Peptides against a protein of PDB entry 3T6J. Designs and how they scored, part 333

Target 1, 375 residues: chain A of PDB entry 3T6J
Amino acid sequence: PIVESYIGFIESYRDPFGSRGEFEGFVAVVNKAMSAKFERLVASAEQLLKELPWPPTFEKDKFLTPDFTSLDVLTFAGSGIPAGINIPNYDDLRQTEGFKNVSLGNVLAVAYATQREKLTFLEEDDKDLYILWKGPSFDVQVGLHELLGHGSGKLFVQDEKGAFNFDQETVINPETGEQIQSWYRSGETWDSKFSTIASSYEECRAESVGLYLCLHPQVLEIFGFEGADAEDVIYVNWLNMVRAGLLALEFYTPEAFNWRQAHMQARFVILRVLLEAGEGLVTITPTTGSDGRPDARVRLDRSKIRSVGKPALERFLRRLQVLKSTGDVAGGRALYEGYATVTDAPPECFLTLRDTVLLRKESRKLIVQPNTRLE
Target 2, 372 residues: chain A of PDB entry 3T6J as posed
Amino acid sequence: PIVESYIGFIESYRDPFGSRGEFEGFVAVVNKAMSAKFERLVASAEQLLKELPWPPTFEKDKFLTPDFTSLDVLTFAGSGIPAGINIPNYDDLRQTEGFKNVSLGNVLAVAYREKLTFLEEDDKDLYILWKGPSFDVQVGLHALLGHGSGKLFVQDEKGAFNFDQETVINPETGEQIQSWYRSGETWDSKFSTIASSYEECRAESVGLYLCLHPQVLEIFGFEGADAEDVIYVNWLNMVRAGLLALEFYTPEAFNWRQAHMQARFVILRVLLEAGEGLVTITPTTGSDGRPDARVRLDRSKIRSVGKPALERFLRRLQVLKSTGDVAGGRALYEGYATVTDAPPECFLTLRDTVLLRKESRKLIVQPNTRLE

## One batch from the design tools (peptide; made by RFdiffusion4, then SolubleMPNN)

Design b2_p29_5_s2 (from b2_p29_5, 14 letters changed)
Fold by OpenDDE base, seed 1:
Structure b2_p29_5_s2 (fold): chain B 375 residues (1-375), chain A 29 residues (1-29)
Amino acid sequence: as target 1 above (375 residues)
Amino acid sequence: MLELIEKIAREQGNVEEDPYGGTAGVFYF
């Protein structure tokens, strides 16, 4: 088997300022079959980056072909195990030196293991489809999230000598129609500047890229889905995201007005964006379970994904990127925290829904390190 | 020191909790 590993101070989720990495490390075996799919995605990355909803001036100046490998984790030392990784976590290095992506395949498999009878918050008619395509749609989402999410976008920088990595006279902010008015100064990084929202904001951007680009036919083809299967993968990917946004409420602490999980906060934000789009795209309906206790159903109108969902996500994703590129912390915080706010305001009544989510919560799963053998 | 950092991080909403008790980004659904 091909063995891969990494070790060091990698993820900063445990740092209140999102800056100091937690010491972690893994040993894993390469999943060759899944890696081949990601290699095809990498081969299309340069073209797919052009499909992102921001001007080329907000994208990396030079495409650097990344590496992408699917891994089956044998051991992971750290506070938690991610489903995917994009390293290094420094945007400057990503822009100048490149990056590597990994998907932790057997970690994803744990997330896929949901019994039909335990699948909460979905319409009965969606459950079988969801179970069937959750795994495949996740592979698509992780690939796009890591490679084209975390791997995309440019930071506007002024170096120590006062030189800009963009043309101040010609580059226009697509949101304002004006010249670029803010940027990163020497020594400023994404994490240092956006601080407490940096991780979740970036995850939200990456997740949004996944949803947005999964609509592109070429993406589904790369993963081996065509025709009705491709449409089902798209639907389930979006459905999974809106469901995740509801489930995310578990990780909100009302008393502290804070989120305890960056990815789940990101998914809630996306849910809010898609709810705001209206037109019946997403509906959350409080219900009563068979046990007589509160329940809920999330419904996604498949026919409105492209007509309503995509434009809404396009606008939102562009705003995320523009604010990130320009280092506009005030604007970025206002946008992101606005969508991340959890209230009990109608029609959604998210705090009430949170109680329902907690009521329907399953026992926490344990991840057990696997054994391996040679035959 | 570590305990204090973790406490502050939790209070500021920057300690990630996941369904498995970890603090790394997990695709939980």
Scores: peptide ipSAE 0.022, ipTM 0.536, DockQ to the pose 0.064; fails the geometry check
Fold by OpenDDE base, seed 3:
Order: structure tokens, then sequence, then C-alpha cells
Structure b2_p29_5_s2 (fold): chain B 375 residues (1-375), chain A 29 residues (1-29)
């Protein structure tokens, strides 16, 4: 319908165990122009899923074509307003019944309204490019994140009758080279098993899918980008992610050793992965601002995105998926919490950087309910 | 009960204390 509505217990970010949804609802209108781009993305989804860095045995057995709609939100009732949504949140249902994706287009616009002089932690030479392409790159990222991030991957399950949804004899874990040693038992879900890390881990997987697949020319073409523009969109998307990873430190509480925002934790993890890749791909340099106080600069070497960044992200993303598929909570927690750990160890000194991030914090943006008019 | 759940959630790092992503301003569900 041209008017979309949504209500129920949906997102579990407020549940300490990541299982119980917050009651939320929205009313929105369809943005037909943007929806058409996402429809093209959906049409390519089955092919693009094959580009993901895990074996077909770790992907859904059958692709179920989802709906993907761009929405302009009129009213959103909940604790927060997302940029995109993939529902249902139950992986078993996503596998068997399918899913729907929405992009909240006018919510994204709020993120685009960054003034150049207020844009923190970027090199001066990147600021204009960043401002120009942040919006378009976000459209790409959200589309990939929802459709091919949340919409991808298989959970290995043993049902109540003892039957497996995978061949135990032939399916090989690509990380270990061995047969599958763990799976979800009847009644176990992603959220129930991975609990406190489930939300952020899944967001990290989805964000990583976005970064990884945005490198694919077909994706960029779907969104209308070719040549130099396509490369700029890629660059800004990756640049935005590494910047976001730094900004994420705002949402870390050192005293409690915890994160207060699942997506920002995810972005920090990605930053850590890309920093670990080394080779000058990402550099965070403490600086002094014009005010004489601490500042920082994030630099992403554009020329190393494909040669250094992509392989690093590929390996990481594969590990995320394999651990998710196999229900390996111990391995998943070790991996994810390892990258999510914030210390003041050199060279990054993230706790010190956190102080800089807090010092340079921008005022919280307000999302105000829009009006519509008939023209 | 709700307050306790929220407290535990915050302590466990699951609660989105900034529903708009703070300086980032955007997140995905």
Amino acid sequence: as target 1 above (375 residues)
Amino acid sequence: MLELIEKIAREQGNVEEDPYGGTAGVFYF
C-alpha cells in the first residue's frame, strides 16, 4: 500500500537478553522513486548472495524474494527511529517464510544534514567529498545492510524430531576444515543462544555485508553510480564506517565495560578489524584542534580498500557467519568481545581517544515529525 | 520489574541508551 504501518513487539535492544521486543509502531508513506532502486536490488539479491564470503551450505537453502520499500516516516512511536528495518527478527522465520525490508528515507536525511565546520575527525580534503556522498552512500549501505545483511545466512538446526536442516556428513566448516560440531537445538534461537551480544553481533554482520558488497559494481549500478562516482561512493561509505567506529567510543562506558548502543559497538568492531588489517589502510591520528584542545583525524587509504580492507573484512565476515550458523556461542563471544574490547593500549589508545570523542561531541539531532501536503 | 530489567539490560550493554545513535544519529533495525 502507499501508506505503510507497523506495530508490535519488534526490536529487542532494550531486553538484557536480546529476546523480548520493545513495543513500537509507525505510519509512513512510500517513496516510489527510492523503492524502485531497492526493487532492483531485490531482483539482484539471489546473485549477490553468492558473493558473500561463506559457502552455499551456510546460506539459506532457498532464496525467498522479500519486499523492500523506501518509506518516508510520518510518525514513529518507540524509543528510537531506525534508518532501516528488516522484519521479522526471527531467523527461523526469515529462512522459512521470508522477510520484508524498509528504508526510512527521511530519517536518513537527518544524518545528511552535517555542516562542514562541525564535521569532526576527517581530513580537510575529505570533508567536501564526505558531505557530497554521505547520503548516497548511506542509501547503498542501508539497502545492503537490510536486504543482504539481515537477509542472509543460515542457522544450522536440529528439530524436535532430531532431523538436521544440513547434511552432517558433507557440510564442512570453512574455518576449521572439519564437520559441523555445533548447531541450534529445538527451541534455541539466535537471541536465546547469543544473548547479550546477539543484537550487536548481528548488526556488525549486517554492516560488514554492506561494506563488503558495496564494492561490487552491480550494486553501485543499481543505485545509479558508475565510474568515478561509484568509487567515491565506495570510499565515503567505508570512510563513514571507520569514522563511525571512532565516534562509537561515545557509547562505551569504561566503568561498566559495556556498550550502550548495539550499532555503534558494531561499528567499533569493524573499525578494529580494519585497523588490524594494517598496511596503512586506516590511521587514527591524535591532533590538536584550532582551539588548542585534543582532536583526531581518521584517514582511510582509498587505494587499499580492495587490496587490504576487503580481504580483512571477508575473513572477519565469514567467521561471523560461521559462528552464527553453528550456534558456537563460545567462539562467537570470543571473537566479537575481543574486537569490542576498549583499552588504552597503544598505538590507538582508545580510552584516550574516547575522551577526545566526548570533547568533540556534537549536539544530538532531533527527529521531528514531518507534514505532508497535496500538491 | 521493568526497572530491574532495564537496569540489567544497561549493565549487560543491551539497552540502547541513545536511541538516535548520538553523534552518529542513525542506526538500523
Scores: peptide ipSAE 0.023, ipTM 0.529, DockQ to the pose 0.069
Fold by OpenDDE base, seed 2:
Structure b2_p29_5_s2 (fold): chain B 375 residues (1-375), chain A 29 residues (1-29)
Amino acid sequence: as target 1 above (375 residues)
Amino acid sequence: MLELIEKIAREQGNVEEDPYGGTAGVFYF
C-alpha cells in the first residue's frame, strides 16, 4: 500500500530483559524512488547471503523474498524513531514465514544534516568527505543491516516432538570443529534465552553484517556507486561506525556497569573488535580542543579496511552467528560482554575518553513530525 | 519532512535511555 502503518508491542529495547515490547505505532507514506534501491538489494539478497562468513548450514534453509520499502514517517508514537525496521522480531517466524524491511527515509534525511563545525572526533581531513558521503553510506548500511543483518542466520531448534531442523550427524560447528552440542528447545526464543544481551547482541550482528557486506562490489553497484565513489562510501561507512563506537560511551553508566542504549553498546563492541585487530587500523588519540579542553580524534586507515578490518570483522561476525545459532548463551555472553566491558585500562583509557565524549556532546535533538493535508 | 530541533540548553552528563540510538535512529552524532 502507498500508506503503511503498524501498531503494537514491537521493539523491546526498553525492557531490561529484551523480551517485552514497547507499545508503539506509526503512519508513513511509501517513498517509491528510494524503495527502488532496496528492491534491487532484495533481488540480490539470496546471493549476498552466501557471502556471509558462516557455513550454509548456519543460514536459513529457504530464502523467503521479503518486502523492502522506504517510508516517509508522518506520525510515530513511541519513545524513539528508528531509521530502519525489520519485522517481525521473532527469528523463528523470520525463518518460516518471512519478514518485511522498512527504511524510514525522512528520519535518515534529518540525520544527514550535519554541521562541519560541530562534527566531533574526526580528523579535519576527513570532515568534508564524511559530510559528503554520510547520507549515501547510511542508505547502504541501513539496507544491509535490516535485510541481510536481521534477515540472516538460522537458529538450530529441536521441536516438541524431538525433531531437529538440522542434521546432527553432519553439521559441524566451524569454531570448534565438533558436532553441534547445543540448540533451542521447544518454546525457547532468541530473546528468552539470551535475555539481557539479546537486543544489543543482535544489533551488533546486524551492524557487523552491514560493514562486512558493504565491501562487496555488487552492493555498492546496487546503490549506484562505482570507482572512487564506492571506495569513499565504504570508508565513510566504516568511519561512521568507529566514531559511533566512541560516541557510544555517552550511553554507558560506570557506576552501574550498565549500557543504556543497545545500538550504541553494539557500536562500542565493534570499535573494540577493530581496535583489537591492531595494525594501525583504528587509532583514538586524546587531544586538546581550540578551547583548551580535552578532545579526541578517531583515525581509520582506509588502506587497512580490507586487509585488517575485514578479517577481524569476519571472525567476530562468524562467532556471533555460531553462538546465536547454537543457543550457546554462556559462550555468547562471554564473547559479547567481554567486548562490551568499559575500563580505564591503557592504551585506550575508555573511562577517561568517556569524560571527553560527555564534554563534547551536542544537545539532545528533537524530531518534529510533519504536517499533512488533503488537496 | 521531519525537522530536527536542538535544545537551547546543553544537557548534563547523565543521558536518558534512547532505544533507537538517538533522535536520528541509526547513528548518534
Scores: peptide ipSAE 0.022, ipTM 0.513, DockQ to the pose 0.040
Fold by OpenDDE base, seed 5:
Structure b2_p29_5_s2 (fold): chain B 375 residues (1-375), chain A 29 residues (1-29)
Amino acid sequence: as target 1 above (375 residues)
Amino acid sequence: MLELIEKIAREQGNVEEDPYGGTAGVFYF
């Protein structure tokens, strides 16, 4: 078998300042069959990057073809096991030297195993579809998230010699219509500059890229979906995200006004963006379960994904990227924390919904090491 | 023993839960 591993201080999710990596390590075996999907995605990456909703001047100057491999994890040492990975986490290195992507295939497979009776917060009519397409949609989302999410976007930098990696005279900020007024200076990184919001902000950007690009027919074709199946994959992917945004409330601590998980915060932010879009795109309805206890339902109007959802996400995603590129911490923080704020204000009453989420929380599952067998 | 370990892990916040309703510890990097 082809064995891959990584070990070191890698992910900064547990650092309150988003800078210090947690020591992690895994040993995995390459899943050749699953890797083939991601290789097809890589082959289309350069073209798909052009579909992202920011000017080419805010994208990397040169596409660096990454590796993307599906891995079956044998062991993972760390505080959590990811579904996908994009490394290095240094944006400056991603711009100059490239990156590597992995999908943790057997971790994903575990995530696919959802029991219908335990599936919370979905309409009954959506449950079977959700169960059927959760796996395939998740593959799409992970691939896009890692490759075209984390792998996209340019940071505007002034080096130690005072040279810029962008043309100050011609590059225009699409949000302001003005020339670029801020950038990263020598020694400043994404993590160092955005600090406490850096990880979650980046995850939000990456997840948003996934949702946005999964609407593109070429993406679905790459993953082998056509016609009604492609539309169902899209629907379930978006539905999964809005559901995840609700579930995310578990990871908010009201007393401390903080989030304990960067990805969950990101998913909540996306939910807020899609709720703000209005027009009946997303609806969260408090209900009463069959047990007489509080419950809720998330509804996503399939017919409004492209007409309402996509434009809302486009504007938001562009803004995320522009603020990231320009190193506008104040603007970025204002935007992100605004959507990340959890209140009990109507109509959503998120703090009340949090209680419902906690009430409906399923027992924590354990991931155990797999068995290996010589055939 | 397993239940106790799970309880301790939950209390310590060392185990992330699957945001998609699967198993614990599934997320993206």
Scores: peptide ipSAE 0.022, ipTM 0.537, DockQ to the pose 0.067; fails the geometry check

Design b2_p29_5_s3 (from b2_p29_5, 12 letters changed)
Fold by OpenDDE base, seed 5:
Structure b2_p29_5_s3 (fold): chain B 375 residues (1-375), chain A 29 residues (1-29)
Amino acid sequence: as target 1 above (375 residues)
Amino acid sequence: SLELIREIAEKQGNVETNPYGGTAGTFYF
């Protein structure tokens, strides 16, 4: 077996300012079969980056081909085990030196395990389809999230000598139609500028890239899906995201106006974006469960994903990237915190829905580290 | 044990570090 490991101060999710890494480490074995799918995605990455909804001037000048492997984790020391990793966690290094990706395959497999009778907030007609395609849709989403999400976009920088990594005279902000008015100065980083929203904002961008690009036929082909199967994978991926946006309310603390999990906050933001799109794309309906207590149902209109969902996500994702590239903290914070705000305002009444989410909360999962054996 | 994990989590503050907590379908990447 091919063994991979890493150790050090890596992830900054536990830092309120998003800068200081916590100590973690893992030992894992390469899953060759799953890695092959991601290798195919890597081979198409340079072309797929052109499909992202921002001008080439807001994308990396040179694509640096990363490694992408699926790993079966044998041991993990840390506060939480991710489903995927994109490293290094320094955008400046990603721009100049490149990056690598890993999918923690057996961690994802745990997430795939869903019992139909315990599956909350979905219509009955969607449950079997959801269970069937949750795993495959996760593979697609994680691959896109890590490789083309975290691996995409350019930061506009002025170095210590005053040189710019972009042409100030010719690069136009697609949102304003004007020249670039802000950038990162020497010593400024994504995390240092965006601080408290940096992690969640970046996760939201990466998740949005996944949803947006999973609509591309080439992506589904890379993962081995065509025809009705491809459409089902798309549907379940989007359905999972809007459901996750509802589930995210568990991780909001109303008394502190604070989110406790960056990825779940990101998914709530995406839900808000797709709800704002209207046209019956997403509907959340309070119901009464079989136990007589509050419940809810999330409905996603499959027929409106491309016509309503994609344009809404496109506009939002472009705004995220433009604000990130230009270091526009004020604009970025206004946009992101606007969608991340949780109130009890109609029609959604999110604080009321939160009570329902908490009521339907499952027991916390335990991930037990595996053992190896000789055959 | 779950109890130990909860105890540790409470000591860590408001940040959820377990991506597979009590929410069905929670995932982290």
Scores: peptide ipSAE 0.023, ipTM 0.543, DockQ to the pose 0.067; fails the geometry check
Fold by OpenDDE base, seed 1:
Structure b2_p29_5_s3 (fold): chain B 375 residues (1-375), chain A 29 residues (1-29)
Amino acid sequence: as target 1 above (375 residues)
Amino acid sequence: SLELIREIAEKQGNVETNPYGGTAGTFYF
């Protein structure tokens, strides 16, 4: 078998300022079959990047063919086991040198194991479809998230010599219609500049890219889904995200107004964006469970994903990217923290929903041994 | 026991709840 490993200070999710990496490492075996599947996505990456809702001037100047490998983890040392990884976590290096993507396949496989009777917050008519397509939809989402999410976008930089990596006279901010008025100076990084919101903001951007691009006909074809199956995968991917946004409330600490998990905060933000889109796209309905205790149901109108959801996500995702590219921390924080705010305001009453989420919380499963085998 | 392991892991903050209703630690970076 082909063995891969990495080790070092890599992920900054446990740093409140998003800057200090946690020391982690893994040893894994390459899954050749699944890696080949992701290579098909890589082959289309350059073209798919053009489908993202920002001008080419906000995208990388040069396309660098990334590496994408599926791995079966034998050991992982760290505070959490990811489903996917995009490294290095330095935007400058991603733009100039390239990046590597990995999918931790056996971690994903464990995540796919859902018992119908324990599946919370979905309508009964969605549960079977969700169970059927959760795995495939997650493969699509992870691929897009890592490759085209984390792997996309340009930071506007002025170097130590005063030179810009963009034409100040011709590049226009698509949100304002004006010339670029802010950028990263020498020594400024994404993490250093956006600090407390950097990790979650980036995850939100990457997740949004996944949802947005999974609507592209070519994407589902790359993953081997056609016709009704492709539409079901799309639906379940979006449904999974809005459900995740509700589940995310577990990771919010009201007393501290703090999010304890960057990805979950990101998913909550996306839920808020899609709720704001209105028009019946997403509905969260408090209910009473069979046990007489509070429950809830999330409903996503499939017919409104493209007509309502996509435009809302497009606008939001473009704003995320523009603010990121221009180093507009004030604007970025205002946007992101606005959507990340958890209140008990109607109609959603998120703090009340949080109580419901906690009440319905399943006992945490632990990964105590790698799930690998040779056939 | 598994319960003790869970308790220790939770206290250490090195086990994350799967947002998709599956196994702990299911996130991606």
Scores: peptide ipSAE 0.023, ipTM 0.543, DockQ to the pose 0.069
Fold by OpenDDE base, seed 4:
Structure b2_p29_5_s3 (fold): chain B 375 residues (1-375), chain A 29 residues (1-29)
Amino acid sequence: as target 1 above (375 residues)
Amino acid sequence: SLELIREIAEKQGNVETNPYGGTAGTFYF
């Protein structure tokens, strides 16, 4: 078997300021079959990057072909096991040296183990479809999230010698219509500059890229889905995201006005964006469960994903990228924290919904190390 | 056994020991 490993201070999710890496390490075996799908995605990456909703000037100057590997994890040492990884966690290095993507396939497989009777917050008509396509949709989302999410976009930088990696005279901010007024200086990084929102913001961008690009037929084709299956994968991927946005409330602490999980905060933000789009795209309905206690249902109108959802996500995703590229912390914080705010304001009453989410909280799954042997 | 794992998981349900985990489908990636 092909063995892959890494070790070091890598992920900063546990640092409140997003800067200090947690010590992490894994040993894994390459899943060749699944890796082949991701390699096809890599082969299309240069083209797919052009589909992202920002000007080429906000994308990497030169496409650097990354590696993408699906891994079956044997041992993972850390506080949490990811479903996917994009490294290094420095955007400047990603754009100049390249990056490595991995999907932790057997971790995803654990996530796929959903019991219908325990599946919360979905309409009954969606449950079977959700169960059927959750796995495949996750593969698509993780692949896009890592490769084209974390692997996309350019940081505008002025180096220590005063040179810019962009043309100050010609590059225009698509949101303002003006020349670029801010950038990263020498020694400034994404994490150091955006600090407390950096991790969640970046995850939100990456998740948004996944949702946005999964609408592209070529993406679904790469993963082996066509026709009705492709549409179902898209639907379930979006449905999973809006459901995750509701589930995210578990990870919000009202007393501290803070989020305890960066990815879940990101998913809540996306839910807020899609709710803001209106037009019946997403509906969250408080209900009463069979036990007589509060429940809720999330409905996504599949017919409005492209007409309502995509444009809303496009605008939002572009703003995320522009603010990231320009190092506009004030604008980025205002945007992101605005969507990340949890109140009890109607119609959603998110704090009330949070109580429902907590009430319906599922038991935490345990991930255990697999055993290997010669057969 | 799967039963033991479930029992342990239920007991751990109130303790966030994995900041990257969560409920099914809420893994960090």
Scores: peptide ipSAE 0.031, ipTM 0.578, DockQ to the pose 0.061; fails the geometry check
Fold by OpenDDE base, seed 2:
Structure b2_p29_5_s3 (fold): chain B 375 residues (1-375), chain A 29 residues (1-29)
Amino acid sequence: as target 1 above (375 residues)
Amino acid sequence: SLELIREIAEKQGNVETNPYGGTAGTFYF
């Protein structure tokens, strides 16, 4: 077997300022079969990057072909096990030297095992479809999230000598129609500028890339889905995201007005974006469970994903990227914190929904690290 | 095997490391 490992101070999700890495490490075995799918995605990455909703001037100047491997984790030491990894976590290095993508396949596989009777907040008609396609949709989402999410976009930089990595005279901000007015100076990084929102903001961008690009037929073909299956994978991927946005409320602390998990905050933001799109795309309906206690249902109108959802996500994702590229912290914070705000305002009444989410919360599950043996 | 691990985990009810939900949502990618 091919063994891969990493160890060190890597992920900064637990640092309130997004700067200091947590010490973590893993030992894993390469899953060759699953890796082959991601290699096909890598082969199409340069073309797919052009499908992202920002001008080429906001994308990397040169595509650097990354490595993408699916791994079956034998041992993981850390506070949490990711589903995917994109390293290094330095944007400058990603742009100049490249990156490596990893999907933790057996972590995802464990996540696929959902009991129908325990599946909360979905319509009955969606449950079987959700169970069937949750796994495959995760593979698609993780692949896109890591490779084309974290692996995309350009930071505008002025170096220590005063030189710009973009043409100030010709590059136009697609949101303002004006020339670029802000950038990263020498010594400034994504994390240093965006600080408390940097991690969650980036995760939101990456998740949004996944949702946006999964609509592209070529992506589904790469993963082996065609026709009705492809449409079902798309639907379940979007459905899972909006459901996750509701579940995310568990990780909000009203008393402190803060989020305790960056990815879940990101998913809530996406939910808010899709709710704002309106037109019946997403509906969250408070209900009463069979136990007589509060419950809720999330409905996604699949017929409106392309007509309503995609345009809304396109605009939002473009704004995320433009603000990131230009180092516009004020604009980025205003946008992101606006969508990340949790109130009890109608019609959604998110604080009330949070109570429902907490009420329906499943018991914490333990991941046990296995042993392996030669047969 | 991974299948055996999944089977054991399913039987134990500890399988749902759903990065998209609940306490299992602490997993990131």
Scores: peptide ipSAE 0.025, ipTM 0.493, DockQ to the pose 0.058

